Peptides against a protein of PDB entry 5TUV. Designs and how they scored, part 56

Target 1, 107 residues: chain A of PDB entry 5TUV
Amino acid sequence: KEVIDRLRYLKAEIEDLELKERELDQQKLWLQQSIKNVMDDSINNRFSYVTHEDICNCFNGDTLLAIQAPSGTQLEVPIPEMGQNGQKKYQINLKSHSGPIHVLLIN
Target 2, 107 residues: chain B of PDB entry 5TUV
Amino acid sequence: AQECQNLEVERQRRLERIKQKQSQLQELILQQIAFKNLVQRNRHAEQQASRPPPPNSVIHLPFIIVNTSKKTVIDCSISNDKFEYLFNFDNTFEIHDDIEVLKRMGM

## One batch from the design tools (peptide; made by RFdiffusion4, then SolubleMPNN)

Design b2_p14_1_s4 (from b2_p14_1, 7 letters changed)
Fold by OpenDDE base, seed 5:
Structure b2_p14_1_s4 (fold): chain B 107 residues (1-107), chain C 107 residues (1-107), chain A 14 residues (1-14)
Amino acid sequence: as target 1 above (107 residues)
Amino acid sequence: as target 2 above (107 residues)
Amino acid sequence: DEEKLVEELKKALE
């Protein structure tokens, strides 16, 4: 009796949640496409940059590397492990498939 | 009874996913706004200067920022075509994407 | 934390 009613309620609610989730998924998809279109626009692309000053203002006191990599670039950061000399290895591996990678030393 | 419990768990799982998706959607919206603001800023700046910035003074999107101590020794190995980079650090580093940078810039 | 950052960056570079 009560259990049956609870089951019906839960099933109905889950159905509503499924609809909501699908709606959000669709919105995300469209927004992602919108962002891509905006970024790929010729005018926007021309002005899609930050300056050295911008970066320096965001970070202080450290060495800063700016790595300009095209979309689709593979980024790997291995878990630090002990090297041959017992020192932990800290690494970044980058592999681009669509163009060269450009590295700038900011500070 | 067990079926009710199973559905309750499922309901909660879906609610959490929806919450996460809503948050992600909001972030995407902010990203788009930030990008548009960046473009607008740069267009205005170039109009005032009546020239584009020097090529080596800007970092085009997409990019990442790596920051590490000034004492950190960085070794970089580059492929002949500059499509593959291997960075070795003797100490810890931090990685930040362009989205985070735009946020820090107040875009 | 670092792992999360890597995943986020991978997504951003897609």
Scores: peptide ipSAE 0.104, ipTM 0.874, DockQ to the pose 0.016
Fold by OpenDDE base, seed 1:
Structure b2_p14_1_s4 (fold): chain B 107 residues (1-107), chain C 107 residues (1-107), chain A 14 residues (1-14)
Amino acid sequence: as target 1 above (107 residues)
Amino acid sequence: as target 2 above (107 residues)
Amino acid sequence: DEEKLVEELKKALE
């Protein structure tokens, strides 16, 4: 009797959780679309930038490179390997298909 | 009894997924708020200055920040086409996305 | 951590 009641309870709860999960999935999709719309707005796009001061306030003591690349740009950071000269190679590879990549030296 | 145990495991799995999805939604909301705050700040700043910032003084989204030691030698080359960039470092580096930067800025 | 960050950046640039 107790086992049967527990089974019924658990099945009902799982059904409720399934509904909740679907609700969250829909909310995520809606929010993602909302963010895209906001960022693609012409006015927002015009003002979607940070300054040198902003970056300097976030980081200190090192060399800082800012790399601006279009959405869809491919980023590759290979595992460091020994080069031909016996030195480890540390690399960043960027491939853009929709526009130029801009690099700024901050520090 | 075994069926109850199986359902309890499933219940727990679903609860954890729901928790993760809730956290992801919260992060997306914060990202949207940060972006809107950034846009508002920049609009106000340009209104006060009565001009846009110089082109080389700002970094437009999307971007990444590369942080490395001041002793690190950095080489940048364009390969294959004008949209492909290769960065070579003689030492380790850190990469930070624009979302993290906005968080550090307190947006 | 670096590998995870790279994956996150790739997603952000999509």
Scores: peptide ipSAE 0.092, ipTM 0.872, DockQ to the pose 0.015
Fold by OpenDDE base, seed 4:
Structure b2_p14_1_s4 (fold): chain B 107 residues (1-107), chain C 107 residues (1-107), chain A 14 residues (1-14)
Amino acid sequence: as target 1 above (107 residues)
Amino acid sequence: as target 2 above (107 residues)
Amino acid sequence: DEEKLVEELKKALE
């Protein structure tokens, strides 16, 4: 009787959890679409930027490259391999299809 | 008893998955809020200045930040076509997305 | 961490 009751309880709870998970999935989808709409808005797009000062305040002591690329740009960071001169190769590959890539050196 | 144990495992699995989804949803919400705050800040700033910032002084979203030592030599070249960029580093680097930057900015 | 970050960046740029 106790085991049966526990089984019933667990089954009911799992069912409730399944419903909750579906709810969260729908909320995520809605929010993702909302974010896209907000970012695609002409006014928001006009003001969707950070300054050099903003970046400098976030990072200290290093060389900073800011790479602005359009949505859909492909980013590849290959695993470092030994080069011909015995030095490891550290690379970033970018492929844009919809517009130019802008690079800024942040001091 | 075995069935009960199996259901308890399943319950725990679902609870963990829901927890992860809740966390992801919260992050999306924060991202949207951060973006809206950024836009609001910039709109207000430009209104006060009565002009937009210089084009080369801002970094438009979406962007990434590459962080490396000041001793790192960076070579940038356009290869294959005008939309493909290759960055070569002689040492390690870190990459940060615009979302992380907005978080660090306190948006 | 780097690999995860790259994946996230790819998603962000898509």
Scores: peptide ipSAE 0.100, ipTM 0.872, DockQ to the pose 0.015
Fold by OpenDDE base, seed 2:
Structure b2_p14_1_s4 (fold): chain B 107 residues (1-107), chain C 107 residues (1-107), chain A 14 residues (1-14)
Amino acid sequence: as target 1 above (107 residues)
Amino acid sequence: as target 2 above (107 residues)
Amino acid sequence: DEEKLVEELKKALE
């Protein structure tokens, strides 16, 4: 009957979708590894930077801080809470484990 | 049947998940392209200038950009080893990753 | 939006 046929169709389609999803997962893994390899290359690493001009062209009108931190650096942005003076606290906490953090004021 | 309905829901769930994964994969591809273009640009620029840029004039990946109003007061506390940073803002701020910056640069 | 961005940044830095 129609219901049985629909069930068969849906099961078959879901199976195909499962295969497709696994394929995409593998592709993602491969691409991530490729990106890592490219970024870890000594030559590429040497030239993996942006300039102040680059940043200024992307953003204008605000104070801009560039924070260069090594991979694995912990970034914490606490939920703004009311401070002692009745002001909300806006904070960024950075903790690096592998190297120093470098901060540049762009403008 | 209830089973048919359950499978239809599952089918739709998987389709949406696949769509999301496809989008994420595309983003990774664009990231890789952007990075390669960045490296190529910088390498060419340094060749033309016959020297590397000054160390404090560039921001090495990975980095984040923090932008806030020019009126925002920023206080920074730094550990002795520069492994820990605490930023305090008296107003809201925005954070942007290096990937977004590369996108905005048109890489 | 900001919260999502922060989470994405955390993942990117990992």
Scores: peptide ipSAE 0.096, ipTM 0.871, DockQ to the pose 0.016

Design b2_p14_2_s1 (from b2_p14_2, 10 letters changed)
Fold by OpenDDE base, seed 5:
Structure b2_p14_2_s1 (fold): chain B 107 residues (1-107), chain C 107 residues (1-107), chain A 14 residues (1-14)
Amino acid sequence: as target 1 above (107 residues)
Amino acid sequence: as target 2 above (107 residues)
Amino acid sequence: MKTSSEGWSFTLTK
């Protein structure tokens, strides 16, 4: 009977957790849409930028590339594999579907 | 009982997943705030300057930052329409999304 | 932060 009671309790708790998780999922969707709406606003979009100085202040000592691309651009970094020369290959693959990609050297 | 143990594992898994989702929601909220702060900053700056920044001095969202050693050799292959890019690095690199950059900027 | 040693994919979003 004790085991049965524990089982019933656990099942009920899991059901409550399922409800909570669904609530969080809905909140996430709402928030994501909210962010999208804010970013897509014409006025906000006009001012949605950082400066070269901003980037330089965030990083130092390295070569910095800024890759600006439209929403939906796919970025892939494959697992490094040994090349024909025995060196690991470090790669970035970019594919845009809605506009050109711009690459800027920051420093 | 084995069934009880299974449900306990399931309960714990769901609890952890819920916790993770809650954290992700918090991050999204912070992202939205950071973006709004960025827009506000830029609007104010342009108002004070009475002009927009030079077009080549800003990086529009969305973007990523790639940083690597100054000694790293970077080869880039670009499609004719500039919709596809392939970067090859002879050494390791780091990638930072615009969200992280905004965080580093203190937005 | 992501590193070159990680295999991953990302879609840029506004």
Scores: peptide ipSAE 0.347, ipTM 0.885, DockQ to the pose 0.920; fails the geometry check
Fold by OpenDDE base, seed 2:
Structure b2_p14_2_s1 (fold): chain B 107 residues (1-107), chain C 107 residues (1-107), chain A 14 residues (1-14)
Amino acid sequence: as target 1 above (107 residues)
Amino acid sequence: as target 2 above (107 residues)
Amino acid sequence: MKTSSEGWSFTLTK
């Protein structure tokens, strides 16, 4: 039956796709570890920074805050709600567990 | 048959998921390249200047950038240990991660 | 330019 043949074909293809997906998952893990290793290298870490000029060139006409926070720092932006003054509250909550947070105002 | 249709839907779902994962891998590769280019740039710049940049003139990774209107009032409350920050804005803001910044820098 | 070291609480206005 044509239906049986189609089912067999689809099942075989899905099996192949499953293998491909697992391969991609492994590649992702490898690449993530590679990135971590590169960033954790002492020499690379020494030069892993951007300048004020870099930031200013990326954004025009805005007030800019640069927040240097350790990896794993929790960032929360709650849904804007009305404050007591009738204005929406736009907030950022930062919580670090591994080190201090440093904030710079970029002019 | 219904089973055939179900498998065809699953096949398509898997194909789309694989495509997404391939795109994510490409993005990670580009991130790594951008980081390496950043390090190379900074290393070269410091070699030419024969000195490191002033400590407060650079933003070390990881970081985020918050941009908002020049008219936005920003209030900041900081914990004694500098581990917790609360920002209040009287208007909307945008947050950009360091990866996006590196992209905008053309790294 | 302002930094977090300037105080435990502050307001930024541009």
Scores: peptide ipSAE 0.172, ipTM 0.872, DockQ to the pose 0.037
Fold by OpenDDE base, seed 4:
Structure b2_p14_2_s1 (fold): chain B 107 residues (1-107), chain C 107 residues (1-107), chain A 14 residues (1-14)
Amino acid sequence: as target 1 above (107 residues)
Amino acid sequence: as target 2 above (107 residues)
Amino acid sequence: MKTSSEGWSFTLTK
């Protein structure tokens, strides 16, 4: 009796969890679309920027490069390899398909 | 019973997935809020100043921030159309996306 | 945050 009751309880709970998971999946999809719509709005796009001061306040002590690129721009960081001088090469590869990339030296 | 144990394992697996999805959903919500707050801040600031900021004084989304030591030598190769960039660093660097920056800004 | 010591790739999203 105890085992049977436990089985019933667990099965019912799992069913409830399945419903909850599906609910969360739908909420995620909705929110992702909402974010896209908000960011694509012309007015929001006009004001979607940060300042040099904003960046400087977030980081301290290092050289900072700001790379502004269109949506869809591909960023690649290869595994560091040894260079000709026996020094590891650290690289960033950027490729845009929709517009130019802009680079700013912040500090 | 063995069946109870199996279901308990399944229950736990589902609970963990739900927890992860809840966390991801919360992050998306925060991202949307941060973006809206950024837009609101900038819109208000421009209204108060009665002018937009200088074009080269701001970094438009989407962007990334690359930070490295001040001693790091950075070389950059740019395509003619500015659609492709190759950065070479003689030392390690870090990359931060715009979402992280907005978080650090307290948006 | 991502580091230069590991290979990775991603696409910027507006």
Scores: peptide ipSAE 0.342, ipTM 0.885, DockQ to the pose 0.915; fails the geometry check
Fold by OpenDDE base, seed 3:
Structure b2_p14_2_s1 (fold): chain B 107 residues (1-107), chain C 107 residues (1-107), chain A 14 residues (1-14)
Amino acid sequence: as target 1 above (107 residues)
Amino acid sequence: as target 2 above (107 residues)
Amino acid sequence: MKTSSEGWSFTLTK
């Protein structure tokens, strides 16, 4: 009896959790679309930038590269492989489809 | 008994997924807020300066920041179509997306 | 934050 009751309870709870998960999925979809709309707005797009100072204030002590690329640009960091001299290869691969990639040395 | 255990495992999995989705939703909200704050800041700054910043002084979204040691040697190769870039590093590096940068900026 | 050792890819988006 206790097992049967527990089973019934668990099944009901899982059903409620499924509903909650679907609700969250819909909220995420809505919010993602909202963000896209905001960022695609012409005025917002005009002012969607950071300065060198902004970046320098966020990081210190190292070499900083800023890579600006169009939306849709593919970025890949492969698992490091051994080079010809036995040194690991650390790489970034970028592929743009809609415009140029801009690289800046910040410091 | 086994069925009960299976349902308990499923319940726990769903609870964890829901928690993750809630966290992701909150992050999206923060991203939107940060972006709006960035736009507002820049718009105000340009109004005060009565001109836009120089083109090479700002980094437009979307972008990434690559952080590596000052001793790291960086090589960049560009494809013939100029849309593909290969960066080679002789040591490890970190990548930070624009969202993280905005967070660090306090947006 | 991602590191050079992780092996990953993504698409830049606004």
Scores: peptide ipSAE 0.354, ipTM 0.885, DockQ to the pose 0.926; fails the geometry check

Design b2_p14_2_s2 (from b2_p14_2, 10 letters changed)
Fold by OpenDDE base, seed 4:
Structure b2_p14_2_s2 (fold): chain B 107 residues (1-107), chain C 107 residues (1-107), chain A 14 residues (1-14)
Amino acid sequence: as target 1 above (107 residues)
Amino acid sequence: as target 2 above (107 residues)
Amino acid sequence: MHTSSEGWSFTLTK
């Protein structure tokens, strides 16, 4: 009886958890679409920027590059390889499909 | 008894997935809030200044920040249409996305 | 997102 009752309880709980998980999945989809809509809004897009000061306040001590690129831009960092001078080469490859990439040296 | 144990394992697995999904959902909410706060800040700032910022003084979303040592030598090759970039570094670097920057800004 | 120079590939999203 005790085992049977426990089984029933667990099965019922799992069913509730399944419902909860589906609810969260739907909420995620909704929110992702909401974020996209907000970011694609013409007015919001006009004001969707940060300043050099903003960036400098977030980082210190290093050289900073700001790379502004359109949505969908592909960024690749290959595994470092040895160069001709016996030094490892560290690389970033960027490829945009919808517009130009803009690079700023912050400091 | 064995069935109970199996269901308890399943229950725990589902609870962990739900926890992860809840965390991801909260993160998305925070991202949306941060973006809205950024837009609001910039709109207010431009209204107060009665002008937009200079075009080269801001970094428009989406963007990334690359930080490296001040001693790092950076070479950049750019395609004629500015759709492709190749960066070469003689030392290691870090990459931060705009979401992280907004978080660091306190948005 | 925080990444290093070790190896990555991703797409920027608006």
Scores: peptide ipSAE 0.270, ipTM 0.882, DockQ to the pose 0.772; fails the geometry check
Fold by OpenDDE base, seed 5:
Structure b2_p14_2_s2 (fold): chain B 107 residues (1-107), chain C 107 residues (1-107), chain A 14 residues (1-14)
Amino acid sequence: as target 1 above (107 residues)
Amino acid sequence: as target 2 above (107 residues)
Amino acid sequence: MHTSSEGWSFTLTK
């Protein structure tokens, strides 16, 4: 009896959690669309930038590359592997489908 | 019973997913706020200056920042149309997305 | 999102 009651309770709770999870999923989709709409707005798009000063103030002492690329650009960082010279290879692969990629040296 | 144990595990999995999704939603909200603040800042700045910033002084979203040691040697291979980039580093680097940059900027 | 020079892949989104 106790086991049966526990099973029923757990099943009911899981069902409630499923509903909650679906609600959150819908909220996420809505919010993502909202963000997209805000960012794609012509006025907002005109002002959607940071300055070199902004970037410099965020980082210290390193070489800084700013990679500006269109939405949809794929970025891949392979797992470092040993090169033929015995040195680990650290790589970034970028592939754009909708426009050119711009790379800026900030410092 | 084994069935109860299985349902308990499932319950816990769902609870954790829900928690994670709630956190992700909160993050998205903050991202949207940060973007709106960025736009407001830039609009106000341009109004005060009565001119847009110099074209080479700004980085348009979306972008990423790559930071590495000043001693790091960076090699870059670029496609003719600048749609594909391959970066090679002789040492480690860090990648920061525009969202993180906006956070660091206090947006 | 922050990552070091290790296995990672993502798509830039406005």
Scores: peptide ipSAE 0.278, ipTM 0.882, DockQ to the pose 0.795; fails the geometry check
Fold by OpenDDE base, seed 3:
Structure b2_p14_2_s2 (fold): chain B 107 residues (1-107), chain C 107 residues (1-107), chain A 14 residues (1-14)
Amino acid sequence: as target 1 above (107 residues)
Amino acid sequence: as target 2 above (107 residues)
Amino acid sequence: MHTSSEGWSFTLTK
């Protein structure tokens, strides 16, 4: 009896959790669309930038590269492999489909 | 008994997924807020300056920041149309997306 | 944040 009651309780809870999960999925979908709309707005797009100062304030002590690329640009960082000199290869591969990639040395 | 155990495992899995989705949703909200704050800041700054910033002084979204040691040697191969980039580093590096940068900026 | 050792791929999104 106790086990049966526990089973019923668990099944009911799982059903409620399913509803909650679907609700969250829907909220995420709508929010993502909202973000897209906001970012695609012509005025917002015009002002969607950071400065060199902004970046320098966020990071210190190292070489900083800023890579600006169009939406949809693919970035790949392969698992380091051994190079010819026995050194690991650390790489970034970028491929844009809609426009040029711009690279800035910040410091 | 076995069914009860299975349902308890399933319940726990769903609870964890819901928690993760809630966290992700909050992050999206923060991203939207940060972006709006960025736009507002830049609009105000340009109004005060009565002109836009120089083209090469700003980094437009979307972008990434690559952080590496000052001792790191970086080689870059670029396609003629600048649609493809290959970066080679002789040491490790970190990549930070624009979302993280906005967070660090306090947006 | 991602590191050079992670083996990562993603698409930049506006």
Scores: peptide ipSAE 0.344, ipTM 0.885, DockQ to the pose 0.908; fails the geometry check
Fold by OpenDDE base, seed 2:
Structure b2_p14_2_s2 (fold): chain B 107 residues (1-107), chain C 107 residues (1-107), chain A 14 residues (1-14)
Amino acid sequence: as target 1 above (107 residues)
Amino acid sequence: as target 2 above (107 residues)
Amino acid sequence: MHTSSEGWSFTLTK
């Protein structure tokens, strides 16, 4: 009887959790769409940029590459492998499908 | 007894997923706020300057930042249409998305 | 200082 009661309790709780999870999933979809709408707005899009100063302030002392790439651009960082000279190759591969990629060196 | 244990494991699994989804929602909210703050900042700045920034002085979203040591040698190969980029580094690098940059900017 | 990429291929050194 105790086991049966526990089973009933757990099943009821899991059902409640399922409802909660579905609610969160819907909220996520809504929020993602909201973000997209905000970013796609013509006025917001016009002002959706950062400055060189902004970037420099975030990464003091480094060499910085700013890569402006269209949404959906494929980014690949292969596992470092040894080159012919015995040096590890650290690579970034970018493939855009929607437009050109623009690269800026920030110094 | 075993059924109870199985349901308890499932319950805990669902609780963890819910927690993760709640965290993800909070992150998305913060992203939207950061973007709105960025837009507001830039609108204000352009109003004060009475002009837009020079085209090559800003990085438009979406973008990524690659940071590496100042001693790192970077080779870049570009396709004729600028849709494909291959970067080679002789040392390690870090990649940061625009979301992280906005966070570091305090947006 | 900032520089835009223009070449077909290039090497950045610092």
Scores: peptide ipSAE 0.131, ipTM 0.869, DockQ to the pose 0.038

